# Peptides against a protein of PDB entry 2N1D, part 17

Target 1, 169 residues: chain A of PDB entry 2N1D
Amino acid sequence: EVKVKIPEELKPWLVDDWDLITRQKQLFYLPAKKNVDSILEDYANYKKSRGNTDNKEYAVNEVVAGIKEYFNVMLGTQLLYKFERPQYAEILADHPDAPMSQVYGAPHLLRLFVRIGAMLAYTPLDEKSLALLLNYLHDFLKYLAKNSATLFSASDYEVAPPEYHRKAV

## One batch from the design tools (peptide; aimed at target 1 E8)

Design b1_p15_4_s1 (made by RFdiffusion4, then SolubleMPNN; from b1_p15_4, 8 letters changed)
Fold by OpenDDE base, seed 1:
Structure b1_p15_4_s1 (fold): chain B 169 residues (1-169), chain A 15 residues (1-15)
Amino acid sequence: as target 1 above (169 residues)
Amino acid sequence: AEDEAAVEEIAAALG
């Protein structure tokens, strides 16, 4: 089993996100004001601005691309609470060709790291490659933690309308 | 430990 450690600063947010959706019956506003693509781009630019070598820059780009791909693959099947399913269906209907990384934002991206460990366990990576990947994933999570004040906010959620409740039940 | 339990619970609730 591959375990991805979530920074302590972000664990409370995961709980809040869970509570907002499952208990308070709220939905994250979509499309996100700051989508996953934008977050990953900011991270990549941040890393580039730190004076990294060409090799490190290349590695960052690969990691960003990988995170994006995993997110787009896993969002619909593994990163949603049951209450969010009608919203996802509506998104697919309205934006059939848009990758979910252009629609969803930081909260759902963070959820990826709750589940990605299990997926990586089935990926045929050598020990060194896996360790390197994990290091970058943790580095990215630290970046999210550092910028948590701007990336995670309950104000990005809203109470689902009554008609939505009927769809969700 | 409590935070880890919460994350595991969330992991189980997703999907």
Scores: peptide ipSAE 0.437, ipTM 0.898, DockQ to the pose 0.874
OpenDDE base, seeds 2, 3, 4, 5: peptide ipSAE 0.432, 0.416, 0.435, 0.420; ipTM 0.896, 0.894, 0.897, 0.895

Design b1_p15_4_s2 (made by RFdiffusion4, then SolubleMPNN; from b1_p15_4, 9 letters changed)
Fold by OpenDDE base, seed 1:
Structure b1_p15_4_s2 (fold): chain B 169 residues (1-169), chain A 15 residues (1-15)
Amino acid sequence: as target 1 above (169 residues)
Amino acid sequence: SAAEAEVAEIAAALG
């Protein structure tokens, strides 16, 4: 198993996110005010502004691209709670050609890192490449933690209407 | 740790 460590600062948010959805029966507002694409772009720009070399910039872009791809592949099958399925179906119906990285936001992106380790375990990467990737993933998670106040908020969720409950149950 | 256990439980609940 490839273990991706979640920063301690973000673990409480994962619990809050879980609670908001599964116990409080709320939904993250979609499309996100700040989608995954935007978050990744901000991270890349942040790294570039830190005086990275061309090689480092290239690596960051590759990591960003990888995160985006994994997110788009995994969102529908691995990153949703059961209660969110009707919402996802509606999104697919309304935006059939939109990548989910343009629809969903920080909470769902954070969920990716709960599951991505298992995916990486089955990905044929050499030890050096895997170590480098993990370093960047952890770096990105640290970035999320540093910006958690703006990226993660319960106000981005709303109570699902009764008609939604009927679809979800 | 307790926090790690919570994350593991969340992981299991997803999907």
Scores: peptide ipSAE 0.344, ipTM 0.880, DockQ to the pose 0.874
OpenDDE base, seeds 2, 3, 4, 5: peptide ipSAE 0.335, 0.338, 0.335, 0.330; ipTM 0.877, 0.878, 0.876, 0.876

Design b1_p15_4_s3 (made by RFdiffusion4, then SolubleMPNN; from b1_p15_4, 8 letters changed)
Fold by OpenDDE base, seed 3:
Structure b1_p15_4_s3 (fold): chain B 169 residues (1-169), chain A 15 residues (1-15)
Amino acid sequence: as target 1 above (169 residues)
Amino acid sequence: SADEAQVEEIRAALG
């Protein structure tokens, strides 16, 4: 098993996110005001501004690309709660060719890191490569925690209208 | 259900 540690600052948010959707019947406002692509871009720029070497910059870009790819693959099938399915269907209908990393934001991105460990367990990576990847994933999560006040907010959610409830239930 | 499985994984991540 590959363990991806979630920062303590972000653990409560996972619960709040779940509660907002499943118990309070709210939806994250889409398209996100700050989508996954922009978050990853900001992270990459942040790392570059810290005076990293060219090799480290390359590694960051590879990690960003990987996170984006995994998110786009997993969002629709593994990261959504049942209540969010009608919203996802509407997004696909309106934006059939858009990657979900351009639509969804930080809360759904954080959900990826709850599931990514199991996926990485089946990747054909050597121990050194896996360790390096895990280090960057944890580094990225620390970045999310540092910027959590702007990335994670209940104000980004809204109560689903009655018409939506009829579709979701 | 899929939701229950996801919640379980979240709880596992919380420790």
Scores: peptide ipSAE 0.142, ipTM 0.812, DockQ to the pose 0.112
OpenDDE base, seeds 1, 2, 4, 5: peptide ipSAE 0.132, 0.133, 0.146, 0.131; ipTM 0.808, 0.809, 0.818, 0.800; seed 4 fails the geometry check

Design b1_p15_4_s4 (made by RFdiffusion4, then SolubleMPNN; from b1_p15_4, 7 letters changed)
Fold by OpenDDE base, seed 1:
Structure b1_p15_4_s4 (fold): chain B 169 residues (1-169), chain A 15 residues (1-15)
Amino acid sequence: as target 1 above (169 residues)
Amino acid sequence: DKDEEEVKRIAEALG
């Protein structure tokens, strides 16, 4: 099993995010004011500004690309609560060709890291490559933790209207 | 149930 450790600072947010949607029947604002693409771009720029070598810059770009791809593949089938399904369907209808990394934001991105470990366990990566990937994933999670005050907020959610409840079977 | 599975994963992530 590939274990991706979530920083202690972000663990409570996973519970809050779940509570906001499943118990309080709220929805995250879509499209996100700061989408996954922007978050990943900021991270990449942050890493590049830290004086990394060319090889390290390449590695960061590959990690960013990988996170984006995994997010776009997994969002619709793996990362949504049942209550969010009608919202997702509406997004698909309105923006059928838009990658979900341009629609969703930090909370859903964080959910990816709860699930990504199991997916990585079946990837044909050698031990060295997997270790390197895990290092960057943890580094990225630390970045999210450092910027958690601006990336994770209950104010980015709102109570779903009654008409939404009717279609959220 | 999707929500039940997600809650389980969150609980596991919390350690």
Scores: peptide ipSAE 0.022, ipTM 0.571, DockQ to the pose 0.112
OpenDDE base, seeds 2, 3, 4, 5: peptide ipSAE 0.021, 0.021, 0.020, 0.019; ipTM 0.579, 0.577, 0.574, 0.594; seeds 2, 3 fail the geometry check

Design b1_p15_5 (made by RFdiffusion4)
Pose (drawn by RFdiffusion4):
Structure b1_p15_5 (pose): chain A 169 residues (1-169), chain P 15 residues (1-15)
Amino acid sequence: as target 1 above (169 residues)
Amino acid sequence: DPLEEAILEELEEFE
């Protein structure tokens, strides 16, 4: 199976997010302003601002769109804990206009790369095509971890009260 | 949960 190193800079964050959901019994039931799409656009424009190009412009642009669609096909199914099912229906009902790539903010973005490596093991392309994909994915994760201090806000996870657990049982 | 298993595998590799 494909071995992909998830950024060790973000591993403490991955464990932190998991720790909050499972151990700390905290849930993310609110729409974050720092959202995945905004970070995607920020990274997309970042590559352009350093070196204004046409050939790489659409490349970054569509790869970012790829992450967007990749995230959309996994967010509620593959990137979600069973304990997040109540908050999912809650946020979806309260804010049916807002996309999930926005309301769940940056902490849920890292989950995409954790699961996408596994699913792409069942769809094995050659090393070269995969290398270009992982190249840009790792490049994004490099930038992601670089600005992660003002990027991730796991502190918004609030402990789910017993009355709220009634929606999980 | 496949997501939880994948996180734990990443944690083991990290350790």

Design b1_p15_5_s1 (made by RFdiffusion4, then SolubleMPNN; from b1_p15_5, 9 letters changed)
Fold by OpenDDE base, seed 4:
Structure b1_p15_5_s1 (fold): chain B 169 residues (1-169), chain A 15 residues (1-15)
Amino acid sequence: as target 1 above (169 residues)
Amino acid sequence: SELEELIEKVRKEAE
C-alpha cells in the first residue's frame, strides 16, 4: 500500500467537509471561486518563485499535470459523496466540455489525496520514482495546508434547497 | 463509499 499522509492541519477539514455535506446537507458552491486549475497554477508559480532548478521546475509541472489528470479522472467516480451526485449531474449538463478541475475547488482536490494512494499502488512506478512522486505530493499537501485559511472555508458551502433533497438519494 | 469510509477513519482519528 502506498500511503499519502494528509497534513494534520488538513485532517479536520476533511471531517468538516464531510460533515457539511453528509450531515448538514450543504453543497460546495460550484463553479468554485478558486478551481483546481488555479490552485495548481498557484502552486506551480509558488515553486518556480522559490528558485528551483530547471529540473525541479519540470518535475513540478509534471506533478501538477499529474494531479490535474488524476483529479479529472477520479472526481466523478471516486471523490463525491452520494449527496453531491445531483449537483455533479447538473455540472455535467451545464459544463459538458469542461474538465472538472475547472469547476471544483480545494475541498474536492483534497479528497483526491485520500484516495490517490491506493491508485498509486497499482501504478507501475519504480521505487525511486514513486518516492519522488510521493515527496512532491506531500509537498503540495503542505502547500494546501499553508494556504488552508483561504482555500478551505465553510462559507463556500450553502444549504441545499428542498428540491435538491428530493433528487438526492 | 470508499471515500466515506476513509473519511470516517480520519474523523475517528481527529476525535
Scores: peptide ipSAE 0.245, ipTM 0.844, DockQ to the pose 0.673
OpenDDE base, seeds 1, 2, 3, 5: peptide ipSAE 0.122, 0.240, 0.127, 0.243; ipTM 0.784, 0.842, 0.787, 0.844

Design b1_p15_5_s2 (made by RFdiffusion4, then SolubleMPNN; from b1_p15_5, 7 letters changed)
Fold by OpenDDE base, seed 5:
Structure b1_p15_5_s2 (fold): chain B 169 residues (1-169), chain A 15 residues (1-15)
Amino acid sequence: as target 1 above (169 residues)
Amino acid sequence: DPLGELIEEEAARAE
């Protein structure tokens, strides 16, 4: 198994996110005010602004592209709680051709990193390539932690209406 | 929820 370490600062948020959805029966407001595409773009620009070489810039772009692809593939099947399924179905119906990275935001992106390690275990990467990838993933997670105050907020959630509860059961 | 179980397990290890 490939272990992706979640920063300690973000672990409580994962629990809060889980609690908001599964226990408090709230939903993350969609479409996200700041979607995954925007977060990844900000990260890439942040890295580029720090004086990276052309090769490093290329690597960052590849990592961003990879994270986006993994997110878009895994969101519907791996990153949603059961309570969120009706909301997801509505999103698909209203925006059938939109990648989920343009709809969902930071909380769901963070959930990706809970699951991505197991997925990477099935990816044929040599030790050096895997180490490099893990370094970038951890670097990105550190970026999320540094910007957590603007990326993660319970105010982005709302209590699901009664009609939604009927659909969820 | 499988995801929730993983998060709970992670939280338990952290605490």
Scores: peptide ipSAE 0.274, ipTM 0.852, DockQ to the pose 0.762
OpenDDE base, seeds 1, 2, 3, 4: peptide ipSAE 0.271, 0.266, 0.266, 0.270; ipTM 0.846, 0.848, 0.848, 0.847

Design b1_p15_5_s3 (made by RFdiffusion4, then SolubleMPNN; from b1_p15_5, 9 letters changed)
Fold by OpenDDE base, seed 4:
Structure b1_p15_5_s3 (fold): chain B 169 residues (1-169), chain A 15 residues (1-15)
Amino acid sequence: as target 1 above (169 residues)
Amino acid sequence: SELEKLIEEVAKEAE
């Protein structure tokens, strides 16, 4: 089993995110003020600014691309709570050709890392490649934790209107 | 969903 460890400082946010949506019946405001593409771009630039070698830069770009791809594949089917389904349907209707990494933001991106380990278990990677990937995934998660104050906020959520509740049932 | 199940368990632990 491939285990991706979530930083301790981000674990409470996963709970808060769940609570905001499932219990408080709020929705993350979409399109995100800072979408997944932007977050990944910032991470890549951050890594590049730290004097990475060409090899590391290549690796970062590959990891970013991979995260984006996984996110776009998994968002609709694996990263949404039931209450978010009507919102997702609306997004698809309004933005049929847009990748979800351009619509959703940090909270949903963080959810990816709850599930990505299981997905990686089905990926034919050699031990060394997997270890390297995991290291970068953890590095990225640390980046999210470092920037959590700007990436994760309850103010990015809003109470769903009554008509939405009817759709979500 | 599997995600929800997992996080809900985490939520229970936090309470």
Scores: peptide ipSAE 0.254, ipTM 0.849, DockQ to the pose 0.494
OpenDDE base, seeds 1, 2, 3, 5: peptide ipSAE 0.235, 0.245, 0.252, 0.245; ipTM 0.844, 0.850, 0.852, 0.845

Design b1_p15_5_s4 (made by RFdiffusion4, then SolubleMPNN; from b1_p15_5, 8 letters changed)
Fold by OpenDDE base, seed 3:
Structure b1_p15_5_s4 (fold): chain B 169 residues (1-169), chain A 15 residues (1-15)
Amino acid sequence: as target 1 above (169 residues)
Amino acid sequence: DPLGKLIEKEAEEAA
């Protein structure tokens, strides 16, 4: 398994996110005000504006596309708590063809990096390519940490109604 | 939740 290191600044948020949903029985408001697609786009633009002269094997756009694809594949099966599954089912029913990267936001995107390591272990990448990819992933996580004040907020969650509790717990 | 267990592990490593 490949270990993806989460910045120390973001680890408390993972706990808060978990607590909001699992213990406080709240739900992240969907569709997200700032979805995963938007976050990745902002990151790509940020990288381009920095004038990176390094000729890496992976382009920023390819990394962004990869993260997006991983998120869309993993969201429904690996990134949701049990309490969130009825909400996800409703999203699928209302938007069956929409990629989840257009629906969910930063908290769920951050969860991806808790689970992505196992997936990377099975990618057909050589050691050098994997190292480069990991570097980009860590760079992206640093970006999330830098912008955490605007990306992660408990105010983006709301208490689930009683009727939701009956079908979720 | 399996995800919760992983997050708890991450939190414990930071402590």
Scores: peptide ipSAE 0.212, ipTM 0.827, DockQ to the pose 0.745
OpenDDE base, seeds 1, 2, 4, 5: peptide ipSAE 0.084, 0.027, 0.029, 0.032; ipTM 0.747, 0.612, 0.610, 0.648

Design b1_p15_6 (made by RFdiffusion4)
Pose (drawn by RFdiffusion4):
Structure b1_p15_6 (pose): chain A 169 residues (1-169), chain P 15 residues (1-15)
Amino acid sequence: as target 1 above (169 residues)
Amino acid sequence: DPLEEAILKEFEEWE
């Protein structure tokens, strides 16, 4: 199976997010302003601002769109805990206009790369095509971890009260 | 949960 090193800079964050959901019994039931699509656009424009190009412009642009669609096909199914089902239906009902790539903010973005390595093990391309994919994915994760101090806000996870657990049972 | 298993696997490899 494909061995992909998830950024060790973000591993404490990954465990932190998991710790909040499972161990701290905290849930993320609110729309974040710092959302995945905004970070995607921020990274997409970042590569352009350093070196204005045409050839790499659409490359970063569609790869970002790839992350967007990859995230959309996994967010509510593969990147979600069973305990997040209540908040999912809640946020989806309260804010049916807002995309999930926005409301769940940056903490849910890291989950995509954790699961995508497993699913791409069942769809094995050659090392070269996969290398270009992982190249840009790791490049994004490098930038992601670089700005992560003002990027992730796991502090928005609030402990789910017993009344709220009634929606999980 | 496949997501939880993947996170724990990444944590174990990291240790």

Design b1_p15_6_s1 (made by RFdiffusion4, then SolubleMPNN; from b1_p15_6, 6 letters changed)
Fold by OpenDDE base, seed 2:
Structure b1_p15_6_s1 (fold): chain B 169 residues (1-169), chain A 15 residues (1-15)
Amino acid sequence: as target 1 above (169 residues)
Amino acid sequence: DPLGELIEKVAEEAE
């Protein structure tokens, strides 16, 4: 199994996110005020502003595209708690054909990195390519940690209404 | 919840 290390700064947030949803029965406000697409774009621009070469910029863009694709593929099946399923169904109905990276935000994106390691284990990447990818993934996670104060907030969640509870597991 | 289980593992490692 490929291990993707989550920064220590973000581990407590994963727990808080889990608690907000599963125990406090809250929902992340959707569509996200800052969606995954925007976060990834900001990261790419951040890397560009750091004076990277054209080759490094190209690599960052590909990594961003990859993260986006993984997120869009995995969100519905791997990154949701049971309590979030009715909300997801509503999103699909209201936003058909929209990639989930345009709907969901930082908390769900962070959840991706809890699960992505197992997926990467099945990718036909050589050792060098995998190491490079992991470096970028860890770099991105470091970026999330650095910007955690603006990306992760309990205020982005709200208590689900009673009618939601009736249809939620 | 499988995701929750993974999160709990992450939490355990953080302690």
Scores: peptide ipSAE 0.279, ipTM 0.858, DockQ to the pose 0.751
OpenDDE base, seeds 1, 3, 4, 5: peptide ipSAE 0.040, 0.120, 0.265, 0.265; ipTM 0.711, 0.796, 0.860, 0.856; seed 1 fails the geometry check

Design b1_p15_6_s2 (made by RFdiffusion4, then SolubleMPNN; from b1_p15_6, 8 letters changed)
Fold by OpenDDE base, seed 4:
Structure b1_p15_6_s2 (fold): chain B 169 residues (1-169), chain A 15 residues (1-15)
Amino acid sequence: as target 1 above (169 residues)
Amino acid sequence: DPLAELIQQVAAEAE
């Protein structure tokens, strides 16, 4: 098993996100005001601005690309609550060729890291590569925690309309 | 909901 540790600062948000969707029947506003692509770009730029070498910059870019790819692959099948399925279907209908990293935002990105460990367990990575990847993933999560005030807010959710409820549950 | 279960586990896990 590959364990990806979620920062303690972000664990309450995972619960709040779950509560907003599942219990309060709210939906994250889509398209996100700050999508996954933008968040990853900001992270990459942040890392690059911290005096990284060319090699480190290259590694950051690869990690960002990897996170994006994993997110796009896993969003629809792994990262949505049942209540969010109609919303996702609408997004697919309206934007069939758009990667979900351009639609969804920080809350769903954070959900990725709850699941990504299991996926990485089936990825043929050598021990060294896996360790490096995990380091970057944890570093990215720390970045999310550091910027949680701007990335995670209940104000980005809204109560689903009655017509949505009828097709969701 | 498997995602919900995992999130609850993560929230309860001491690191």
Scores: peptide ipSAE 0.340, ipTM 0.868, DockQ to the pose 0.685
OpenDDE base, seeds 1, 2, 3, 5: peptide ipSAE 0.328, 0.329, 0.332, 0.335; ipTM 0.869, 0.867, 0.866, 0.868

Design b1_p15_6_s3 (made by RFdiffusion4, then SolubleMPNN; from b1_p15_6, 8 letters changed)
Fold by OpenDDE base, seed 4:
Structure b1_p15_6_s3 (fold): chain B 169 residues (1-169), chain A 15 residues (1-15)
Amino acid sequence: as target 1 above (169 residues)
Amino acid sequence: DELEKLILEVAKEAE
């Protein structure tokens, strides 16, 4: 199985995120103040500013596009806890034509990388291409770790109202 | 759910 290593700095956050949602019954504030599109754009710009070659820049753009696509495909079906389903339904109702990468933020994006490994295992990529992709995914994760102080905060969550609890069963 | 399971696996690593 393809394993995507989560940076040590971000592992505790995944737990905190889980705890906030499932045990503390909080919800990530949506739409995110910094959505996935913005995060990926910042990453791409960051990589470009590092003096990438044309090939590297192209690769970064492709990786960003891929991450965005995977996120948008997987968010609703694979990246939400049960408690978040009513919120997601509300988002779909309010923003039916918006990709979820424009609504959700870093915490949910990070969840993607918990699931993406298994997905990649079923992707028909040659060994070299897969290795390259994994390297970029890890590079992106390192970027998230570097910016974790601004991207991951419990203050972006809020206690769900009682009426929400009734929906989230 | 499956997501929770995966996160909890990460939790073990975080401990």
Scores: peptide ipSAE 0.377, ipTM 0.882, DockQ to the pose 0.761
OpenDDE base, seeds 1, 2, 3, 5: peptide ipSAE 0.374, 0.372, 0.370, 0.374; ipTM 0.881, 0.881, 0.881, 0.882

Design b1_p15_6_s4 (made by RFdiffusion4, then SolubleMPNN; from b1_p15_6, 6 letters changed)
Fold by OpenDDE base, seed 5:
Order: C-alpha cells, then structure tokens, then sequence
Structure b1_p15_6_s4 (fold): chain B 169 residues (1-169), chain A 15 residues (1-15)
C-alpha cells in the first residue's frame, strides 16, 4: 500500500466533516462556492508564482490533472457517506454532464486523499515517478492545510430538511 | 463503507 500522510492539521477536519454528515445529518452546500476545479487552479497558480521552471510547471499541471481525474472518478462511488447519496442523485439529475470537480468542494476533495494511496498501489509507476508524485501530493495537502481556514468551514453545511431524511432512509 | 472505516481510524487516532 502507498501511504499518503494527511497533515495533522487536517485530520480533525475529516472527523468534523464525518460528524456533520453522519451524526448531525447535515449536507455540504452544493454547488460548492469554491469547487475542486477552482482549488486546483489556485494551487497551480500558487506554484507557478513561486518561480518554477517550465518543467516544474508542466509537472504541476499533470499532478493537478491527475487529482481532478481521480476525484471525478471516485467521488460518486468512494467519497460519499450514505446520507449524502440522495443529494448526489439530485446533482446528477440536475447536472448530468458536469464533472463533480465543478460541483463539490474542499471537504470532499480532502476525502480523496484518504483513499488515493490505496488506488495508487494499483498504478504502474516506477519508484522514482511514484516518489515524485507523492511529493506533489503531500505538497498539495500542505497547501490545503495552509489555506484550511478559508477552505474548510462548518458554515458550508446545512441541516437536511425532513423531506431529505425520508429519501435517505 | 471503506471511507467511513478509514475516517473512523482517523477519529480514533485523534481521540
């Protein structure tokens, strides 16, 4: 198994996110005010502004593209709690052709990194490439931690109405 | 779910 370490600053948020959804029966407001695409774009621009070479810029773009692809593939099947399924179904009905990276935001993106390590274990990468990828993933996670105050907030969640509870049973 | 199980582990580590 490929181990992707979650920053200690973000681990409590994963717990809070889980609690908000599963125990408090809240839902993340969708579409996200700041979606995954925007977060990844900000990260890429942040890296480019730090004086990276063309080669490094290319690498960042590839990593961003990879994260986006993994997110879009895994969101519906791997990154949702049971209580979130009716909401996801509604999103699919209302936005059938929209990638989920344009709908969901930071909390669900963070959930990806809980699972991405196991998925990378099935990816045919040599040791050098894997190490480089892991470095970028950890770098991105550090970026999320650095911006956690603006990316992760309980105010982005709302109590699900009784009508929703009937669908979630 | 596998996700919940992993989050549970995170929660246990955070406690």
Amino acid sequence: as target 1 above (169 residues)
Amino acid sequence: SPLEELIKKVAEEAE
Scores: peptide ipSAE 0.230, ipTM 0.844, DockQ to the pose 0.632
OpenDDE base, seeds 1, 2, 3, 4: peptide ipSAE 0.213, 0.219, 0.222, 0.216; ipTM 0.837, 0.838, 0.843, 0.840

Design b1_p15_7 (made by RFdiffusion4)
Pose (drawn by RFdiffusion4):
Structure b1_p15_7 (pose): chain A 169 residues (1-169), chain P 15 residues (1-15)
Amino acid sequence: as target 1 above (169 residues)
Amino acid sequence: EELEEEEEEEEEEEE
């Protein structure tokens, strides 16, 4: 199976997010302003601002769109804990206009890369095509971890009260 | 930066 190193800079954050959901019994039931699509656009324009190009412009643009669609096909199904099911229905009902790639903010973005390596093991392309994919994915994760201090806000996870657990049982 | 240094140390130990 494909071995993909998830940024060790973000590993503490991955464990922190998991720790909050499972151990700390905290849930993310609110729309974050720092959202996945905004970070995607930020990275997409970042590559352009350093070196204004046409050939790489669309490349970054569509790869970012790829992450967007990849995230959309996994967010509510593959990137979600069973304990997040109540908050999912809650946020979805309260804010039916807002996309999930926005309301769940940056903490949920890292989960995509964790699961996508597994699913792409069942769909094995050659090393070269996969290398270009992982190249840009790792490049994004490099930038992601670089600005992660002002990027991730796991502190918005609030402990789910017993009355709220009634929606999980 | 600290992680890069740790990775360099690990590579040196493996060598």

Design b1_p15_7_s1 (made by RFdiffusion4, then SolubleMPNN; from b1_p15_7, 5 letters changed)
Fold by OpenDDE base, seed 4:
Structure b1_p15_7_s1 (fold): chain B 169 residues (1-169), chain A 15 residues (1-15)
Amino acid sequence: as target 1 above (169 residues)
Amino acid sequence: EELEELEELLEELLE
């Protein structure tokens, strides 16, 4: 299996995210103040500002596009806890044509990297291409870690109302 | 590997 290493700085957040939702019965506030599209855009701009070559810049853009695509495909089916399903259903109803990368934010984006390894294991990539992709994914994760104080906060969650609990059985 | 164990746990918790 393809292993995508999560930075140590973000590992506790994955647990906190899990705890907030599954144990404390909270929900990430949607639509996100800073959605996945924005995060990826900031990353791309950040990489551009670092003076990347044309090839590297192109590669970053491709990676960003790929992450966005994977997120949008996987969010509803792979990245949600059971407790979040009613919220997702409501989001789909309210935003039927919006990609989930415009609705969800950093916590759910981070969850993608918990699952993406398994998905990449089934992709027909040669060893060199896979290694390159993994390097960029790790680079992006490092970016998330660097900005973790801004991107990940328990204050972005709220206690689900009793009405929601009845739906989330 | 703590991360690997955590990821496995989280993968099981995610739908």
Scores: peptide ipSAE 0.095, ipTM 0.769, DockQ to the pose 0.000
OpenDDE base, seeds 1, 2, 3, 5: peptide ipSAE 0.039, 0.046, 0.054, 0.064; ipTM 0.706, 0.728, 0.737, 0.741; seed 2 fails the geometry check

Design b1_p15_7_s2 (made by RFdiffusion4, then SolubleMPNN; from b1_p15_7, 7 letters changed)
Fold by OpenDDE base, seed 2:
Structure b1_p15_7_s2 (fold): chain B 169 residues (1-169), chain A 15 residues (1-15)
Amino acid sequence: as target 1 above (169 residues)
Amino acid sequence: DELELEELLEKLLEE
């Protein structure tokens, strides 16, 4: 298993996220006011502003692209709680060709990092490449933690209406 | 799978 360490500051949010949805029966408002694409773009720009070399910028872009791809592949099947599935179905019906990185936001992106380690274990990467990737993933997570006040908020959730409860398991 | 996600989350919190 490839270990991706989530910052301690963000671990409580994962619990809150789970609680909001599974216990309080709330839903993250979609489409997200700040979607995954935007978050990743901001991160990339942040890294560029730090005076990175061209090679480092290229690496950041590749990491961003990779995170986006993994998110888009895994969201529907791996990153949703059961209560969220009717909402996801509605999104697919309305926007069948839209990448989920344009719909979902920070909370779901953070969930990716709960799973990504296991996925990377099956990705053929040499030791140096894997170490570099892990460094960037951890760097990105630190970025999320730094901006957690704006990225993670219970106010982005709302109580699901009664008609939704009838659809949800 | 929701159960897997919850279990993985639990494991992460126990670290």
Scores: peptide ipSAE 0.182, ipTM 0.823, DockQ to the pose 0.000
OpenDDE base, seeds 1, 3, 4, 5: peptide ipSAE 0.170, 0.081, 0.181, 0.175; ipTM 0.820, 0.727, 0.824, 0.823

